# Peptides against a protein of PDB entry 3B8E, part 115

Target 1, 230 residues: chain A of PDB entry 3B8E
Amino acid sequence: PFLIFIIANIPLPLGTVTILCIDLGTDMVPAISLAYEQAESDIMKRQPRNPKTDKLVNEQLISMAYGQIGMIQALGGFFTYFVILAENGFLPIHLLGLRVNWDDRWINDVEDSYGQQWTYEQRKIVEFTCHTPFFVTIVVVQWADLVICKTRRNSVFQQGMKNKILIFGLFEETALAAFLSYCPGMGVALRMYPLKPTWWFCAFPYSLLIFVYDEVRKLIIRRRPGGWVE

## One batch from the design tools (peptide; made by RFdiffusion4, then SolubleMPNN)

Design b2_p18_7_s4 (from b2_p18_7, 10 letters changed)
Fold by OpenDDE base, seed 3:
Structure b2_p18_7_s4 (fold): chain B 230 residues (1-230), chain A 18 residues (1-18)
Amino acid sequence: as target 1 above (230 residues)
Amino acid sequence: DELLEELERLRKELKEKL
């Protein structure tokens, strides 16, 4: 989020404290829960790892986890951000380079894409309105990320949802997202204004996309072991 | 307002460090 904020000079899509809540609050418990995931049903049918040649984590897995899935996650967040700003009169193309004027307290006539003038206070309200749904979008996408991380090759339907700690992690991050979105005072403390319930659904296409993408990937790996997808 | 200013300061410091 900050890289795009700096490079594109757009209004800040996600606050620093909110990012810390994602990194420490919503990601940590789910990540720990993966340590308790049951072994894949086919793990004992695989050849033993050669400690001299095989890395614990290969570059392809890293590229997929942080490159492809992470990119889809970021795109989901930014999609939600741009939709909210567009609904408030700021089209994505108009946001490019707008940050300097957006953050200036003395400029009270910043025009939107339709020529409507916005005061500093009005601009900050719409900015902070974006923080909550961006955060929630990340959490909803993380549901898919966590579920797909359960296995390397087996489908989620084959492995099942037997890890109670993982289920608890999903519940915890969802509960935290709901708390931060709807608890009184979060608008002042975290600059996260209350979320309309409809915005929870904006992330679902991206969560589904990640899920489908990973299931297709795993299907290809099962059918063609040793391919470029593994 | 003080919390906002502190948050803005922290954001600025973070931008300078990143």
Scores: peptide ipSAE 0.000, ipTM 0.244, DockQ to the pose 0.032
Fold by OpenDDE base, seed 4:
Structure b2_p18_7_s4 (fold): chain B 230 residues (1-230), chain A 18 residues (1-18)
Amino acid sequence: as target 1 above (230 residues)
Amino acid sequence: DELLEELERLRKELKEKL
């Protein structure tokens, strides 16, 4: 998200406080919970072929898979960001290069895609309105990510959800998202304005996409053991 | 903090107009 912010010079899609809440609040507990995940039944039964070469290859393939999932997650966040800005009159194409003028407090006539002029205060309101939905989108997409990360080869339906700590982590991050989104004063304290409940659904297509991607990946791995998709 | 309170006030006003 931050790289796209720099490269495209768009208004800040996710505040620093929100990023910290993701890194410290929503990612840490679930990540710890994955350390206590039960080993896959197939991993325990499959003897390593060549421990030195296969580990390196597997680590690279895992890194690529997580990189792809992370990219889908970022796309989900940006989708929500662009939808909110579009609803407020700023189409995605118009946002390119707008950051400099957007962040300038002395410019009070920044035009949207429809020629409406926006004051600095109005722009900051809509920017901060994006922070909460972006955060919530990340959390909702992380639900799918956490569920798929428990297995490398087996389908979620085959392995099941046996880790109670992981399940607790999903509830914890959801509770945190709800707290930050709806607790009075969060707009002032964290620059996270209250979220319409409908915005929670904006992330669901991307959560589904991650889930489908992982299930297809795992299906390919099961059909072609030792392939490049593993 | 005062600026944020003002922004919240403006947000409410903006939501009423939008």
Scores: peptide ipSAE 0.015, ipTM 0.436, DockQ to the pose 0.339
Fold by OpenDDE base, seed 1:
Structure b2_p18_7_s4 (fold): chain B 230 residues (1-230), chain A 18 residues (1-18)
Amino acid sequence: as target 1 above (230 residues)
Amino acid sequence: DELLEELERLRKELKEKL
């Protein structure tokens, strides 16, 4: 998200506070939950192949998988961001290069795609309105990510949701997202304005995409053990 | 619908505070 923000010079899609909330609130508990997850039955049953070559390949593939999942998460967030800004009169093409004028408090006549002038305060309200749904999108996409990270090769349906810590993590991140989205004062305190409940559903296609992607990946791994997708 | 109205009210209130 931050790289696209810099490269495209668009208004900030996700604030620093929301990033911190993701890192501390949504990533930490899941990481702990995964640490206590019982080793996948297939991981424990496999004799370590040549630990030097197989570890390196596995690390590269894990890194690629996390990179791809992270990219899908970012795409989901940006989709939500662009939809919200478009609904407020700022089409994606108009946002390109707008950052400099957007962030300038002395420019109070920034025009949207329809010629409406926006004050600095109005622009910042719209920007901060994007932070909450971006965060929520990440949380909803992380539901799928956390579930898929539970298994390396087995389908989620085969292993099930037995880890109470994982369930707690999912509950915590959802509760945090709800709290940040609907608690009064969060817009001022955390620059996260209230979110329409409908925006929660904007992330579901991306969660499904990640889920399908991982299930397909795991299916390929099961069918072609030792392939490049491992 | 009531929740949406409340959220819109809260959004308006936040806009007035900013």
Scores: peptide ipSAE 0.013, ipTM 0.353, DockQ to the pose 0.103; fails the geometry check
Fold by OpenDDE base, seed 2:
Structure b2_p18_7_s4 (fold): chain B 230 residues (1-230), chain A 18 residues (1-18)
Amino acid sequence: as target 1 above (230 residues)
Amino acid sequence: DELLEELERLRKELKEKL
């Protein structure tokens, strides 16, 4: 998120403190939970063809999987960010290069995509309004990501939810998201303004699409082992 | 306001390092 902020010169979608809360609160516990997941039966039955090559391939596959999860989460967060800004009059194309004027306290006539002028205070309210929904979107997308990462080949319905630690992680990250979103003082402390409960549901279609896509992918892998879809 | 200024400073410093 921060790299895109710098490269595109857009208003900051997520604060640094909020990023730390994601890393420590929403990423760490789920990562630990996944470490305790029971190995997929198909993975354990594969005799290593070459222990050195298979370890390298497995490390690459794990690295790619974690990289993809982070990218999907970021895309979901940015989608929510752009939706909120668009609802407030700032279309995505208009945000490109706007950061310099956006962050300037002396410019109180920044125009939106419809010619409405925004004061510095109004802009910062909108910016901080994006932080909480971005975080919530990460959590909602992470629900699907954690569930789909339990298996590489089998459906979630076939593997089941046996990992109690993973289930605990899902509840913990949800509770943290609710706390950060609605606890008094979070707007001042973390620049996370309270959001309407409806924003929790805004990310659900995206989470569902990821879940369905992964189930379809796994179905294809089961029907065509060794295909490019792996 | 002070926290915002500090955040802006950190963002500028990070931009220069990247």
Scores: peptide ipSAE 0.000, ipTM 0.245, DockQ to the pose 0.031

Design b2_p18_8_s1 (from b2_p18_8, 17 letters changed)
Fold by OpenDDE base, seed 1:
Structure b2_p18_8_s1 (fold): chain B 230 residues (1-230), chain A 18 residues (1-18)
Amino acid sequence: as target 1 above (230 residues)
Amino acid sequence: DLLEETLKKLEELEELAR
C-alpha cells in the first residue's frame, strides 16, 4: 500500500497507525491461533522426498502463495479506498498525482472530479475515512487467510473450524475492527473515522476470492501431488 | 455523500463522548 502511495502519488490510503494495528492487532493473534492449530494429517505424515530440495521449494511456494494472497488483500483494501473516494467525488484517475496538493494545508480549493472544491480539513476527513474501511477490509480478508492457512492440502470443509483459538482470533480481530471503527475518539486518536456498516461487506468479494483461490490451489495439489503449486 | 454521513457519525460519536 505504501509503495503504491508513493508511486501513484495518491492520498494515503492506509495510515501508519492503521498498519500498526494490522501488524499487532490483527496478525499476531491469528498467527498464535494458527500455532495451536492441529497439523494437517498429510503434512504430519509426509516425509520429505528430498529434504534439501523439497524444503526449499516448499518455502518458495509458501512465500509466493503468501505474496499472492497479500496482493489480493491489498487489492481489496485499495478497492475500498477508491470506492470511498469516488463516492466523495474523487475518481481514481483524478487521485493520481494529487498527493502534493492534497497534503498541502495551504491549498483549500482542491477540486474533485466534478469541480467541487475541498478544503484541507475536508480532504483529511475523507482520507482518514478511508483508513477505517481499509483496515476493516484487511480484517475481513484475513478471515479467509486464517481459514485457508489452517490446511495446506485439505479443503476447509474437510478440516473444519474446530480450533477454539482460531475462532477467538477471528472474534478478536473483528472486535478490534469494530472498536477502532465505532469507539468514540478513534478518529482523533488513530485517524480512523467511523464507517458505515455496509463497508464491512466491501471486502467480502476479495475474501471469497482468496478462499476460492486457495481451495483451487489445494484442489490442484490434491490432484497433482508434488506439483509446482504445492 | 459519504463525507456528510461520516461527519454526522463523528458528531454523534462526539456527543456520546461528552
Scores: peptide ipSAE 0.000, ipTM 0.292, DockQ to the pose 0.089; fails the geometry check
Fold by OpenDDE base, seed 5:
Structure b2_p18_8_s1 (fold): chain B 230 residues (1-230), chain A 18 residues (1-18)
Amino acid sequence: as target 1 above (230 residues)
Amino acid sequence: DLLEETLKKLEELEELAR
């Protein structure tokens, strides 16, 4: 997310508070929950062919899969960001290079894609309105990520949702997202303005995409053990 | 540096909102 902000020179899509909430708030309980997850039944029964090479290959493939999931999460957040700005009159093409003028307090006549002029205060309200939906999008996508991380090869439908700590983690991050989105004063205190309930649904296609991607990956692994997808 | 600059801008915005 930060690299796109620098390269495209767009208004800041994700605030510092939002980053801290992601790194500290939403990831701790899920990480602990995964440590208590029951080992996948097929992993324990498989004898390593070569302990050194097979471990290294598996670690690389897992790292690549997590990198891809992280990229899909970022894309989901940016999608929500661009939709909100477009609804407020700023089309994605118009946002390219706009950051310099956007952040300038002395420029009160920044034009949107339709020629409407925006004051500095109005622009900052719109920017902060994007921070909360971006965060919520990440949380909703993380639901799918946490669920798929329970297994390496088996479908989620086969293993089920037996880990109560994981379920608690999902509720905790959702409750945090709801608190930051709807608690009065969060706009002033944390620069996270209230979110319309409809914006929660903007992340669902990306959560579904991650889920489908992982199920297809696991299906390929089950059909071709020892393949490049493991 | 960009994080520090962003934090500084946020602090300035907090002062303006007070």
Scores: peptide ipSAE 0.015, ipTM 0.332, DockQ to the pose 0.035
Fold by OpenDDE base, seed 4:
Structure b2_p18_8_s1 (fold): chain B 230 residues (1-230), chain A 18 residues (1-18)
Amino acid sequence: as target 1 above (230 residues)
Amino acid sequence: DLLEETLKKLEELEELAR
């Protein structure tokens, strides 16, 4: 998100606090889950497969899969961001290059896509209104990621342990999202204004996309065992 | 301490990006 903010010179879609909450709150559980999966896979892969090649393939595949999932997550967040700004009169095309004027407190007549002038305070309210939905979108998309991780392995026992970690992760992310979204004072303290319940649904198409992606990936793996996708 | 430093750096980056 921050990279696109820099590259496109758009208003900040995700605040520092929300980024931190994603990195520390939401990404930590998947990382732990992966660490456990790797540990379990290392225990289970005591089968005579060439441990070097299989580890490298798995690491590359995990890295690629997570990279792709991360891109989908980012797209989901940006989608929500652009929808919110569009609903407030700022179309995506108009946001390109707008950052400089957007963040200038001395410019109180920034025009939206419809010629409406926005004061600095009004712009910042809209910006901060985007932070919470962006964060929540990431959380909802991460639910799909966590569920995908659950279905990777056929072992019922491994699925059981993953289920506990998954449930814990889902709970933690949801609780954090709810806390940040609805706790009084978060708008002032964290620049996260309260979220309309409707914004929770903006992430669902992207969650579905992640599910479809994973199913397609799994299908490819099943059809081409030992391929680059496995 | 690391978290605080990271936060500070992120805030600085955010300010620079403005």
Scores: peptide ipSAE 0.016, ipTM 0.376, DockQ to the pose 0.040
Fold by OpenDDE base, seed 2:
Structure b2_p18_8_s1 (fold): chain B 230 residues (1-230), chain A 18 residues (1-18)
Amino acid sequence: as target 1 above (230 residues)
Amino acid sequence: DLLEETLKKLEELEELAR
């Protein structure tokens, strides 16, 4: 998110404090929870062909999967960010290169896509309004990501939700998201303004899409072992 | 104290990134 902010010169979609809350509060506990997930039965049955090469390949695959999850989360967050700004009059294309004027407190006539002028204060309010839903979107997408990462090949319906630690992690991150979104003072302390409950559902279609995609992927892997989708 | 210092540093970084 921060890299895109710099490259595209768009208004800051996610504050640094919010990023820390994600890394320490929402990513860490689920990641630990996944470490306690039972190994997939298919993985345990496979004898390593070559322990050195197979370990390296597996580590690469895990790193790629982790990187993909992070990209998916970021994509979901940016989607929510652009939706909120569009609803407030700023279309995505108009945001490109706007950062300099956006962050200038002396410019109080920044125009949106419809010619409405925005004061610095108004711009900062809408910016900080984006931080919370971006965070919440990441959490919602992460629900699906964590569930799909439980298994490599088996369906979630086949593996089930046996890991109590993972379940606890999901509730914890959700509770944290609710706390940060609705606790008084978070707007001042964390630049996270209160979120309308409707924004919790903004990421749901995307989360569902990821879930369906992964189930289809796993189905293909089961039908065609050793395929390129593995 | 560590949290406050970290937050302060982050704010400084945000200002520099502008």
Scores: peptide ipSAE 0.010, ipTM 0.340, DockQ to the pose 0.038

Design b2_p18_8_s2 (from b2_p18_8, 17 letters changed)
Fold by OpenDDE base, seed 2:
Structure b2_p18_8_s2 (fold): chain B 230 residues (1-230), chain A 18 residues (1-18)
Amino acid sequence: as target 1 above (230 residues)
Amino acid sequence: KLLEETLEKLKKLLEEAA
C-alpha cells in the first residue's frame, strides 16, 4: 500500500497506525496460528527428499505464500479504497498525481472527477474515511486467505477447521476490526473514522473469488501434478 | 510456476521502486 502511494502519488490509502494494527494485531496471531496447523496428509506421504533442498524449497514456498497473501490483501484494500473515493467523486485515474495538491492545506479548490471543489478539511475527512474500510477489507480478505493457506493441495472441505488457534485468530482479528471501527475516539486516536456496516460486505466478493480460485487451483494440482499452476 | 514468476517479477519491481 505504501509503495503504491509513493509511486502513483495518490492520497494516502492507509495510515501508519492502521498498518501497525494490521501487522501487530490482525496479522500476527493468524500467522502464528498457521504454524500450528496440522500437516497436510499428502505431504506426509511423500518420501523424504534431500533435507537441504527440501528445506530451501519449503522456505521459498512459505515466503511465496506469505507474499501472495500480502498482495491479495493489499489488492482488496485498494479495491475498497478506490470504490470509496469513486463514490465521493474521485475516479481512480484522477487520483494519479493528486497527492501533492491533496495534502496541501492551502489548496482548497481541488477538483474531483466531476468538477466539484473540495476543501482541505473535506479531503482529509474522505481520506480518513478510507482508512477504516481498508483495514476491515484486509481482515475480511484474510478470512479467506487463512482458510485457503491451511493446505497446499487438499480442499478446505477435506482438511476441515480443526486448528483451534486459527479459529481463535479469526475471531480475534474480527473483534479487533469491530472495536477499531466502532469504538468512540478512534477517529482522533487512529485516524480511523466509523465504518458503515455495509463496508464489511464490500470485500466479500473478493474473498469469495480468492476462495474459488484457490479451490480450483488445488483441484488442478491434484489432477495434474507438476502443471503450470504450481 | 507462473504464479512464482509473476511474484518474483512483482518483487523485483517493488525493490526497484523502493
Scores: peptide ipSAE 0.000, ipTM 0.236, DockQ to the pose 0.019; fails the geometry check
Fold by OpenDDE base, seed 3:
Structure b2_p18_8_s2 (fold): chain B 230 residues (1-230), chain A 18 residues (1-18)
Amino acid sequence: as target 1 above (230 residues)
Amino acid sequence: KLLEETLEKLKKLLEEAA
């Protein structure tokens, strides 16, 4: 989010404090919960890892975590950001290069895509209105990420949801998102204005996409062991 | 291999963005 803010010179989609809340707040308990996940039913059927050559964190794991899934998360957040700005009159193309004028408090006549002029205060309200739904979108997408990380090969339906700590992590993440979104004063303290409940649902297609993608991937791996999809 | 290529592309994008 911050890199695209710099590169594309767009209004800030997600505040630094909000990013810290994601990294330290929403991700910590879910990540720890994975250590308590039950072993896959087929783990004992796999050949022992060669401790001299095989890394615990292989390139496949890194690419799934940071490459594919991370990109889908980012796309989900940016989708929500662009939808909110578009609903307020700023089309995605118009946002390119707008940051300098957007952040200038002395410019009170920044035009949207329809020629409507926006004061600095109005622009900042819209900007901060984007932070909360972007954050919530990431959290909702992380639900799917956490669930799919339970197994490498088995379907979630085969493995089940028996890890109580993982379930607790999902609730903690959701509770934190709700707190940051709806607690009075968060708009002033964290620049996260209250979220319309409808915005929670904007992330659901992306969560579903990640879930379906991973289940299909795992299905292919089960049917074709040693294929290029691993 | 596809994963490696995607990681390399992402790494390049991050390096260019940095």
Scores: peptide ipSAE 0.000, ipTM 0.227, DockQ to the pose 0.019
Fold by OpenDDE base, seed 4:
Structure b2_p18_8_s2 (fold): chain B 230 residues (1-230), chain A 18 residues (1-18)
Amino acid sequence: as target 1 above (230 residues)
Amino acid sequence: KLLEETLEKLKKLLEEAA
């Protein structure tokens, strides 16, 4: 998200607070779940035939998978961002390069895609309106990530503890999202305005996309053991 | 490489959306 903000010079799609909430709140539980999953997998690992190569392959696979998933998450967030801005009159094309004028307090006549002029205050309200839906989109997409991580290993016996961590993670992320979205004063304190329930659904296509992507990836891995996707 | 390709695709999508 932040990289695209820099590269595309678009209005800030995600505030610092929301980024911190993602990094510290939503990403922490998946990281912990991974650490536990790795620990459990290491306990169940039959002596790796070649611990160096097998670790490297697994680390590369994990890093690639998380990198890919993270990119899909970012896409989901940006989609929500662009939808909200488009609904407010700012088409994606118009947002490119708009950051400089958007963030300038002295420019009170920034035009939207339809020629409507927006004051600095109005623009910031719209920007802050994007923060919460973006965050919620990331959370909803992370649900898919967590579910996918659960389904990676066909070991029925490993599902039990992983399920508890998964459920806890889903609950924590959802509770945090609900708190930030609906708690009174969050609009003033965190500049996260309350969400319409409809915005929760904007992420669902991307969650599905992640799910499909991972299933396809798993299918490819199963069909071509030792392929570039591994 | 896949990250790079995906980043490039993302960049291209952003450019096409621009």
Scores: peptide ipSAE 0.000, ipTM 0.206, DockQ to the pose 0.019; fails the geometry check
Fold by OpenDDE base, seed 5:
Structure b2_p18_8_s2 (fold): chain B 230 residues (1-230), chain A 18 residues (1-18)
Amino acid sequence: as target 1 above (230 residues)
Amino acid sequence: KLLEETLEKLKKLLEEAA
C-alpha cells in the first residue's frame, strides 16, 4: 500500500494506525493458531527428500506463494479504496498525482472528476472514510489466507476446521475489526470513520479468489508430487 | 521490545478512543 501511495501520488489509502492494527492486532493470534493445527494426513506418506536441495526449492516456492497472496490482499484493499473515492466523485485516473493538492490545507477548491470543489476538511473526511473499509477488506481477505495456511497439500475440505484456536483467531480479528469500525470516537482518535455494512462484502470476491487459487495450487501439488508448484 | 512498546501504545490509543 505505501509503495503505491508514494509512486502514484494518490491520497493516503491506509493510515499508520490501521497498519499497526493489522500487523499487531489481527495477525498475531491467527499466526500462533497455526502452530496448533493438526498434521496433514499425508505427512507420514512423504518420501525422504534431500534436505539440502529440496528444502531450498520448497522455501522459494512457499515464499513465492505467500508473496502472490499478499499481492491479492493489497489489490483487494485498493479496489475498495478506488470504489469509495469513485462514489464520492474521484475517479481513479483523477487521483494520480492529486496527493500534493489533496494534502495542502490551504487549497480548499480541489475539483473532483465532475467539477465539484472540495474543502480540505471534506477531503480528509473522504480519505479517513477509506481507511476503515481498507482495513476491513484486509481482515476479510485474511480469513481466506488463514484458512488456506492450515495445510500445504491437503484441501481445506479434507483437513476440516478442527483447530479451535484458529476459529478463536478468526473471531478475535473480526471482533477487533468491528470494534475499530463502529466504536464511537474512533474517527477522532484513530482517523477510522464508521463504514456502511455493505463495504464488508467488497472483499468477498478477493477472499474467494485466494481460496480458489490455493485449492488449485494444492490440487496440482497432489497430482504432481515433487513438481515445481510445491 | 519495539513490539511490546508498539502494542502498549496501541492499547492506550484504543483505551482513549473507547
Scores: peptide ipSAE 0.000, ipTM 0.267, DockQ to the pose 0.242

